Peptides against a protein of PDB entry 3T6J. Designs and how they scored, part 134

Target 1, 375 residues: chain A of PDB entry 3T6J
Amino acid sequence: PIVESYIGFIESYRDPFGSRGEFEGFVAVVNKAMSAKFERLVASAEQLLKELPWPPTFEKDKFLTPDFTSLDVLTFAGSGIPAGINIPNYDDLRQTEGFKNVSLGNVLAVAYATQREKLTFLEEDDKDLYILWKGPSFDVQVGLHELLGHGSGKLFVQDEKGAFNFDQETVINPETGEQIQSWYRSGETWDSKFSTIASSYEECRAESVGLYLCLHPQVLEIFGFEGADAEDVIYVNWLNMVRAGLLALEFYTPEAFNWRQAHMQARFVILRVLLEAGEGLVTITPTTGSDGRPDARVRLDRSKIRSVGKPALERFLRRLQVLKSTGDVAGGRALYEGYATVTDAPPECFLTLRDTVLLRKESRKLIVQPNTRLE
Target 2, 372 residues: chain A of PDB entry 3T6J as posed
Amino acid sequence: PIVESYIGFIESYRDPFGSRGEFEGFVAVVNKAMSAKFERLVASAEQLLKELPWPPTFEKDKFLTPDFTSLDVLTFAGSGIPAGINIPNYDDLRQTEGFKNVSLGNVLAVAYREKLTFLEEDDKDLYILWKGPSFDVQVGLHALLGHGSGKLFVQDEKGAFNFDQETVINPETGEQIQSWYRSGETWDSKFSTIASSYEECRAESVGLYLCLHPQVLEIFGFEGADAEDVIYVNWLNMVRAGLLALEFYTPEAFNWRQAHMQARFVILRVLLEAGEGLVTITPTTGSDGRPDARVRLDRSKIRSVGKPALERFLRRLQVLKSTGDVAGGRALYEGYATVTDAPPECFLTLRDTVLLRKESRKLIVQPNTRLE

## One batch from the design tools (peptide; made by RFdiffusion4, then SolubleMPNN)

Design b2_p16_7_s4 (from b2_p16_7, 9 letters changed)
Fold by OpenDDE base, seed 5:
Structure b2_p16_7_s4 (fold): chain B 375 residues (1-375), chain A 16 residues (1-16)
Amino acid sequence: as target 1 above (375 residues)
Amino acid sequence: KKLYPSTTGVFWFDPD
């Protein structure tokens, strides 16, 4: 088997300011079959990047073909085990040397074993589809999230010599219609500028890229889905995201007005964006469970994903990227924190829903290291 | 080589 590993101070999720890395490491074995799908995605990456909702001037100047593999983790050392990774976390290296994408396949598999009767917050009619397509949709989402999410977008930079990596006279901000008015200066980084929102903001951008690009027929073809199956994968992917946005409330601390998990905050933000789109795209309905206690149902109108959801996500995703590229911390924080705010205001009453989420919380799954054997 | 800002938030968690 092909063995891969990484080790070091890599992820900064535990740093309130998003800058200091936590020591992390893993040893894994390559899953060749699933890796082949990701290689096909890599082969189409340059073309798919053009489908993202920002001008080419806001995309990387040169496409560097990354490595993408599916890994079965044998051992993992860290505070939390992810499902997908994009490394390194240094933009200078990403732009000059490239980057590595990995999907932790056996970590993803842990999520697949959900019992139907314990599946919360979904309509009964959606549960079977959800169970059937959760795994495949995760593969699609993780692939897009890592490769085309974290792997996309340009930061406007003025280097130590005063040179710009963009043409100040010709590049136009698509949101304002004006020339670029802000950028990263020498010594400034994404995490140093955006600080407390940097990790969650980037996760939100990456998740949004996944949802947006999964609508492209070529993406589904790469993963082997066509016709009705492709549409079901899309539907379940979007459904999973809006459900995750509701589940995310578990990780909000009202007393401190803060989020304890960057990815979950990101998913809540996406839920808010899609709710704001209106037109019956997403509906969260408080209900009463069979036990007589509070419950809730999330509904996603499949027929409105492309007509309502896609345009809303497009606008939001473009704004995220533009604000990121220009280093507009004030604008970025205002936008992101606005959607990340949790109140009990109608119609959603999110704080009340949070109580429901906590009430319906399942026991935490225990992830243990696998044993290997010779056959 | 030119220096560019670093990024954070580079991996995906399954909430379930």
Scores: peptide ipSAE 0.029, ipTM 0.548, DockQ to the pose 0.497
Fold by OpenDDE base, seed 3:
Structure b2_p16_7_s4 (fold): chain B 375 residues (1-375), chain A 16 residues (1-16)
Amino acid sequence: as target 1 above (375 residues)
Amino acid sequence: KKLYPSTTGVFWFDPD
């Protein structure tokens, strides 16, 4: 078997300023059978990058074919075990040297296990479909999130010699219609500039890429879905995201006005974006559970994903990328913190919903290390 | 960078 591992100060999610890495390590075995779909995704990556809603001038200058492998993790040492990984975390290296993606397949398999009676915040008519397709849809989301999310976009940089990696005279900001007015200077990084919002902002961008590109027929084809199955996978992927946005409220601390988990904050932001789109796309309805206590239901109108959801997400995703590329911290912070703000304002009353989320919280699942042997 | 499922203590599918 092929064994992969890494170790070191890799991820900065636990640093409030997004700079200092947490010591982490894993050992995993390559799952060749499960890697095939990701290899097909890699084969289409260059073309799919062009489908993202920003000009080519905001995308990497040169496509570098990345690696993408499905791994069965044997040991993971860290504060949390992911489903997918994209490394390195340095934008300059990603742009010039390339990157690697992994899907921790057995982690995804564990996540698949759900009891219908314990599935919260969904309409009854969605539960069976959700259970059926959450696994496959998550495979799609992980692949897109890592490869085309974290693996996309360009940072505008002026190097130590004063040279720009973009043409200042011809590159136009698609949001303003003006020339580029800000960039990263020598020594500045994504994390150093965006600091407290860097991790969550980037995860939000990556998740948004996943939702946006999963609508592309080629993506579904790559993962082996067609016809009604493809539409169901799309629906469940979007449904899972809006549900996650509600669940995310667990990780908000009202008294400190802060988020305790970058990915969940990102998912809440996406929920807010899709709610803002209106037109009945997403509905969150407070209810009363069978126990007589508060509950809630999230509904996503399937027929409005492409007509309402996609355009809203497109505009939002473009704004995220433009602000990231130009190093516009003020604009980026204003945008992101605006959507990440949690109040009890109607109609959503998110602080009240948070109480419901906490009330319906399930016991934390524990991940136990497996073992393996050669025979 | 990472993506977390709910099974690992970061919600994606199920609350935990």
Scores: peptide ipSAE 0.284, ipTM 0.803, DockQ to the pose 0.111; fails the geometry check
Fold by OpenDDE base, seed 2:
Structure b2_p16_7_s4 (fold): chain B 375 residues (1-375), chain A 16 residues (1-16)
Amino acid sequence: as target 1 above (375 residues)
Amino acid sequence: KKLYPSTTGVFWFDPD
């Protein structure tokens, strides 16, 4: 078998300033069958990057073919086991040297092992579909999230010699219609500039890329889905995201006005974006459970994903990228913190919903080291 | 960068 591993101070999610890495490591075995799908995705990456909602000037100058494999984890040491990884975490290296992507396939299988009777916040009619497609849809999401999410976009940089990696005279900010007015100076990084919001912001961008590009037929075809199956995978992927946005409230601390998990904060932000789009795309309805206690239901209108959801996400995703590329911390913080704010304002009453989420909290799953054997 | 599933089952820390 092909064995992959990494170890070190790699991820900074647990650092409030996004600077200090937490010690982490894993050992995994390549899943050849699933890796083939990701290889096909890599083969289409250059073309799919052009589908992202920003000008080519905000994308990498040169496409560097990344590596992408599906891995079955044997052992993982860290604060959490990811479903996907994109490394290195340095944007400049991603742009100039390339990057590697992995999907931790067996982690996904464990994460989405849910009993129907314990599945919260979904309409009854959606439960079977969700259970059927949550795994496959997340495979799609992981692939897009890592390869085309984290693997996309350009940072505008002025180097130590004063040279720019973009043409100051011709590159136009699509949001302002003006020339580029801010950039990263020598020594400045994404994490150093955006600090407290950097991790969650980037995860939000990557998740948004996944939702946006999963609508592309070529993506679904790569993963082996066509026709009605493809549409169901899309629906469940979007449904999973909006549900995740509600579940995210578990990781918000009202008294401290902070989030304790970057990815869940990102998913809440996406939920807010899609709710803002209106037109009945997403509806969260407080209900009463069979036990007489508070409950809730999330409804996503399938017919409005492309007509309402996609345009809303497009605009939002473009803004995220433009602000990231230009190093506009003030603008980026204003945008992101605006959507990340949790209040009890109607109609959503998110703080009240949080109480419901906590009340309906599922039992925590345990991941145990898998076994291998020689045949 | 990493992606985590939208479940607490993949985390070793307790958010509470």
Scores: peptide ipSAE 0.267, ipTM 0.799, DockQ to the pose 0.084
Fold by OpenDDE base, seed 4:
Structure b2_p16_7_s4 (fold): chain B 375 residues (1-375), chain A 16 residues (1-16)
Amino acid sequence: as target 1 above (375 residues)
Amino acid sequence: KKLYPSTTGVFWFDPD
């Protein structure tokens, strides 16, 4: 078998300032069969990048074909096992040297396991569909998240010699209509500038890319979905995200006004964006469970994903990218923290919903390392 | 292609 390994100070999620990496290491075996789908996605990556809602000037100058491999993890040493990985984490290196993507296939397989009777916060009529398509939709989301999420966008940089990696005279900020007024100076990085919000912000951008691009027929075709199946995959992917946004409240600490998990914070932000879009796209309804205790239901109007959801996400995603590219920390923080704020304000009453989420909390999944043998 | 020992992953649960 083809063996891959990663080791070092890699992820900074446990650093409040997003700067210091946690030591991580894994050994995995390549799953050739599953890798084929991701290779097809890679083959379409250059074209799909053009579908993202920012000008080419805000995208990488040169497309660097990445690797994308599905891996079955044999051992993982770290605080958590991801479903997907994009390396390196440094944006400047991603845009100049390239990157690699991996999907941790056997981790995803574990994540797909859902018991209908334990599935919380969904309408009964959505549960079977959700169970059926959660896995496939998650594959789509992870692939897009890593390859076209983390693998997209450009940082505007002025190097130590004063040279810019963009044309100051011709590049226009699509949000303001003006020339670029801010950028990263020598020594400044994404993490150093955006600090406390950097990790979650980037995850939010990547997740948003996934939701946005999963609407593209070509993406679904790559993963082998057409017609009604494709639409169901889209629906379940979006439904999973909005549900995740609700579940995310578990990882918010009201007393400290902080989030304990960057990805879940990101998903909550996306939920807020889609709720803000209004028009009945997303509805969270407090209910009473069969046990007489508080419960909730998340409803996503399938018919409004493209008409209401996509435009809202497009605008939001573009803003995320523009603010990231220009190093506009003030604007980026204002935008992101605004959506990441958790209050008990009506109509959502998120703090109250948090109590419900905690009440309905399921036990954390335990992933046990697999074994291999020669046959 | 040069790979660097830095990753960005998707987590769906809170790491310990």
Scores: peptide ipSAE 0.034, ipTM 0.574, DockQ to the pose 0.327; fails the geometry check

Design b2_p16_8_s1 (from b2_p16_8, 9 letters changed)
Fold by OpenDDE base, seed 5:
Formats: structure tokens, C-alpha cells, sequence
Structure b2_p16_8_s1 (fold): chain B 375 residues (1-375), chain A 16 residues (1-16)
């Protein structure tokens, strides 16, 4: 088997300022079959990047073909096990040197084992589809998230010599219609500037890229989905995201007005964006469970994903990227924290919903080291 | 940066 490993100070989620990496490492075996799908995605990456909702001037100047591999993890040393990884975590290096993507296939596989009777917050009519397509849709999401999410976008930089990596006279901010007014200076990084929101903000951008690009027929084709199956994969992917946004409330601490998990905060933000889009796209309805205690249902109108959801996500995603590219911390923080705010205001009453989420929380699952054998 | 699956995010420790 082909063995891959990485080790070092890699992920900065545990740093309140998002800068210092936690020591982490894994040893894994390459899954060749699943890797082939990601290779096809890589082959289309340059074209798919053009589908993202920002001008080419806000995208990388030169496309660098990355590696993308599906891995079966044998051991993982760290505070948590991810589903996918994009490294290095330095945007400047990603732009100039490239990056590597991995999907932790056997981690994903564990997540696919969902019991229908324990599946919370979904309408009964959606549960079967959800169970059927959760795995495949998540493969799509992870692939897009890592490769075209984390792997996309340009930071505007002025180097130590005073040179810009963009034309100040011709590049226009698509949000303002004006020339670029801010950028990263020498020594400034994404994490150093955006600090407390950097990790979650970037995860939100990457997740949004996944949702946005999964609507593209070429993406679904790459993963082997066509016709009705493709539409179901799209639907379940979006449904999973809005459900995750609700579940995310578990990781909010009201007393501290703080989020304890970057990805979950990101998912909540996306939920808020899609709720704001209105027009019946997403509906969260408090209910009473069979046990007589509070429950809730999330509904996503699949017929409105393209007409309502996509435009809303497009606008939001473009704003995320523009603010990131220009190093506009004030604007970025205002935007992101606005959507990340959790109150009990109607109609959603998120703090009340949080109580419901906590009430319906499942027992914590354990992931254990897999065994290997010779056959 | 990494991506977590929804069902197992609770397996991670509190990060903030």
C-alpha cells in the first residue's frame, strides 16, 4: 500500500487568535479508487475556479495543479479528526508554491452510518434521501471545500520592496466599484489580520464554495452522478448544511458570546445567510417530539435552491472573498460576526432552538484506531 | 485547514 503521513504544528483552531498551530500528525494509506474521483476534480479545477463569483483579478494569478488523495487513516494524533485537509495553512504559500488536499475516507465512512430513528431535525420525507445520499454528497462537499474552497482566492499583497501583486490602477473592487483601497503588507497574514474570526471565516468561505459549485453539472458528473441522482445529491448536500447550521448551536456559549468550534460557527453563518434569503427556501419549525419534549424540523425547498439559494450564496461568498483579498478586517468582522450573532429574536429564536438542540443531542461517538490485516 | 463531518464534531474538544 501507498503510505502517507504528515506531522507538525499544523492547525490553529485551538489558538484564540488563530495563528499558532497545534502539534498534529497522522499515518494513512492511500485509497486509490476514491482518489481517482478527486483526480478528476483536480483535472477540472482550473475551469471550475472560473465559476466562482469573483473577478479573475481576485483569483490566483497562476493555477498550480495540486495533489488530491483519499486516505484511510491508521492513526491520527491531535485534538480532533477532520474529514478533509488542505495544507499548508499559509495563504501566501498556497498562492506561490501550491497545496495538497486529502480526504480522510474512513473518517467519512464512519459518519455515514446513521440510524434513521435517531436522525434529528429532518422531516420524515427527507430522512430516507438524507440517509441514502449523505455520504456521497459529503464526498462532493469535502472535495470542493478543500480543493476549490481553501484552494481558491488571491490575497492582495504589497511586498517588502513596495511592489504590489495586483495592478492598483485597473483592478476594481466588485462590491464598491472602486479601486482597491486595502491590502496585506509585508509580514501580515490572513490569520494575523483576521485573528479571532480567521479560522471560522475561512471555513465558511470554503463551505460556501462547496455548496455553490456543487450546483455545477460538471462537478456532479465527476463524482458519477447524473439526472435525478445528481439533483438528489445537491439537495442533500444543501440540506445537510442547513441542518448542520442548526446543530451548530451546541457549540455556542451564550454566557461568553463565543463559539467553541470554527466549522460549526461557519455552518451557522451559512444557515443565517440562507434564512435571510427568505422566500421559503429554509424553514425551521419548533415542534414537539413523541416524548412530549421540544423538537424542531428543518425544511429546505429544493425547487428554490437555484433560484433563491444560489444568488444569496453568490453574493455572500463574493463579499467574503473580496473582504479577504483586500485585508478589510473591519468589513469582514462586521459581516461575519453579524451573521454569527446568536440571539433569541423572532422569528428564529435561536437561543431557544439551542436548548432544543442540546436536548436532542446524541451520545458522543468514539472513533478508534482501525485494525489492519494481511489477506 | 481541515473539514469536520457534522456527526463527529462533538468529538473535538472545545477550541475556544
Amino acid sequence: as target 1 above (375 residues)
Amino acid sequence: MDTEVEDFTETRPVVR
Scores: peptide ipSAE 0.023, ipTM 0.645, DockQ to the pose 0.108; fails the geometry check
Fold by OpenDDE base, seed 2:
Structure b2_p16_8_s1 (fold): chain B 375 residues (1-375), chain A 16 residues (1-16)
Amino acid sequence: as target 1 above (375 residues)
Amino acid sequence: MDTEVEDFTETRPVVR
């Protein structure tokens, strides 16, 4: 078997400033069968990158074919086990040297196991579809998230010699209609500039890329879904995300106005974006459970994903990328923190919903490390 | 960068 490993100070999610990595390591075996889908995705990556909602000038100048493999984790050391990884976490290196993507296949397999009776906040009519397609949709999301999310976008940089990696005279900011007015100076990085919001912001961008591109028929075809199945995968992927946005409230601390998990904050932001889109796309309804205690239901209108959801996400995702590319910390912070703010304002009353989320909190699943055997 | 699993919650490894 092909063995892969990494070890070091890699992820900075636990650093309030997003600068210091947590010590992490894994040993894994390549799953060749599951890697085939991701290889096909890689083969289409250059074309799919063009589908992202920003000008080519905001995308990497040169496409560097990355590696993407599905891994079965034998051992993992860290505060949490990811579903997928894109490394290195340095945008400059991703841009100039390339990157590697991995999906932790057996970790995903654990995530696929959902008990219907314990599934919270979904309409009864959606539960069976959700259970059926959660796994497949998650595979799609992880692939897109890593390869085309974290693997996309250009940072505008002025090097030590004063040279720009973009044409200052011709490149136009699609949001302002003006020339580029800010960029990364030598020594400045994504994490150093965006600091406290860097991790969550980037996760939000990557998740948004996943939702946005999963609508593309070619993506679904790569993963082996066509017709009604493809549409169900799309629906469940979006439904899962909006549900996750609600669940995210568990990780918000009102007293400190603080988010404790970057990914969950990102998912809440996406929920807010889709709620803002309106038109009945997403509805969160407080209810009363069979136990007489507060509950809630999330409804996603399937018929409005493309007509309402996609345009809203497109605009938001473009803004995220433009602000990232230009190193506009003030604009980026204003945008992101705006959507990340949790209040009890109607109609959503998120702080009240948070109480419901906490009340309905499911037991945390644990992953038991696998073993190997000789055949 | 990475993604989380299991209803988008952080998974915890258990060693037995």
Scores: peptide ipSAE 0.026, ipTM 0.629, DockQ to the pose 0.087
Fold by OpenDDE base, seed 1:
Structure b2_p16_8_s1 (fold): chain B 375 residues (1-375), chain A 16 residues (1-16)
Amino acid sequence: as target 1 above (375 residues)
Amino acid sequence: MDTEVEDFTETRPVVR
């Protein structure tokens, strides 16, 4: 078998300022079959990047072909086990040197072991479909998230000599219609400028890329889905995201007005974006469970994903990228924190829903090191 | 950056 490993100071989720990495490492075995799908995705990456909702001037000048591998994890040492990884975490290096993507396939597989009767917040009609396609849809999401999410976008930079990596006279901000007014100065990074929101903001951008591009037939074809199956994968991927946005409330601390998990905050933001789109796309309905205690149901109208959801996500994702590219911290913070705010305002009453989420919370699963056998 | 699965999400400080 092909063995891969990494070790070092990598993720900064535990640093309030997103700067100091936590020491982590893994040992894993390559899943050849799934890796082949990701290789096909990589082969299409340059073309798929053009489908993202920003001008080419906001994308990398030169495409650097990354590595992408699906891994079965044998050992993972860290504060959290990811589903996928994109390294390095330095945007400048991603743009100039390239990056490595991995999907932790067996981590995803374990996550899908939820029993139907314990699946919370979904309509009964969606549960079987959700169980069937959660795994495949998540593979798609992780692939897009890592490769085309974290792997996309350009930072506008002025170097130490005063030179710009963009044409100040011709590049137009698609949101304002004006020339570029802000950029990263020498020594400034994504993390240093956006600080407390950098990690969650970037995860939100990457998740949004996943949802947006999973609508593309070529993406589904790469993963082996066509026709009705492809549409089901899309539906379940979006459904999973809006459900995750509700579940995310577990990781919000009302007393401190803060979030304790970057990815969950990101998913809540996406939920808010899709709720704002309206038109019956997403509905969260408080209910009463069979035990007489509070419950809730999330509904996603499949027929409105493309007509309502995609345009809403397109606008939001473009704004995220433009603000990131231009280093507009004030605008970025205003946008992101606006959607990340949790109140008890109607109709959603998120603080009340949080109580419901906590009430319906399942016990934490234990991740145990697997055994391997060569037969 | 990592993509974490819902069921295995670890609590990490994200200060605003």
Scores: peptide ipSAE 0.025, ipTM 0.641, DockQ to the pose 0.112
Fold by OpenDDE base, seed 3:
Structure b2_p16_8_s1 (fold): chain B 375 residues (1-375), chain A 16 residues (1-16)
Amino acid sequence: as target 1 above (375 residues)
Amino acid sequence: MDTEVEDFTETRPVVR
């Protein structure tokens, strides 16, 4: 078998400033059969990157074909086990040297083990469909998130010699209509500039890329979905995201006005964006459970994903990228923290919903890594 | 950067 591993200070999610890595390591074996769909995605990556809602000037100058493999994890040491990984975590290296993607296939398999009776916050009409397509849609989301999310976008940089990696005279900021007025100077990085919001902001961008591009027919074809199945995968992927946005409230600490999990904060932000779009796209309804205690239901109108959801996400995603590319920390922070703010203001009353989420939360899950033998 | 699967799971982890 082909063995892959890494070890070192990799992820900075535990650093309040988003800079210092946590020591992490894994050993895994390549699942060749499960890697095929990701290989097809890689083969289409250059074309799919053009579908992202920012000008080519805000995309990487040169496409470097990355690796993307599905891995079965033998052992993982760290604070958490991810579903997918994109490395290195340095934008400058990603755009100049390339990157590698991995899907932790046997970890993703967890998505297939949903118990209907324990599935919270969904309408009854959606539960069976959700259970059926959660796994497949998750594969799509992870692939897009890693490859075309984290693997996309350009940072505007002025190097130590004063040279720019963009044409200052011709590149226009699509949000302002003006020339580029800010960039990363020598020694500045995404993490160093955006600091406390860097990790969550980037995860939000990557998740948004996933939702946005999963609407593209070519993506669904790559993963082997067509017709009604493709539409169901899209629906469940979006539904899963808005549900996750509600679940995310568990990881918000009102007393400290902070988030304890970068991905969940990101998902809440996306939920807020889609709620803001209005027109009945997303509805969160407080209810009473069979136990007489507070409950809630999230509804996503399938018919409005393309007409309402996509445009809203497009605008938001473009803003995320433009602010990232230009190193506009003030603008980026204002945008992101605005959507990440949790209050009890109507109509959503998110702090009240948080109480409901906490009331309905599952016990902590433990992941146990099994023995493996070669036969 | 990574994507945490735990955030999307509603059951005990199952390893293939």
Scores: peptide ipSAE 0.022, ipTM 0.633, DockQ to the pose 0.096

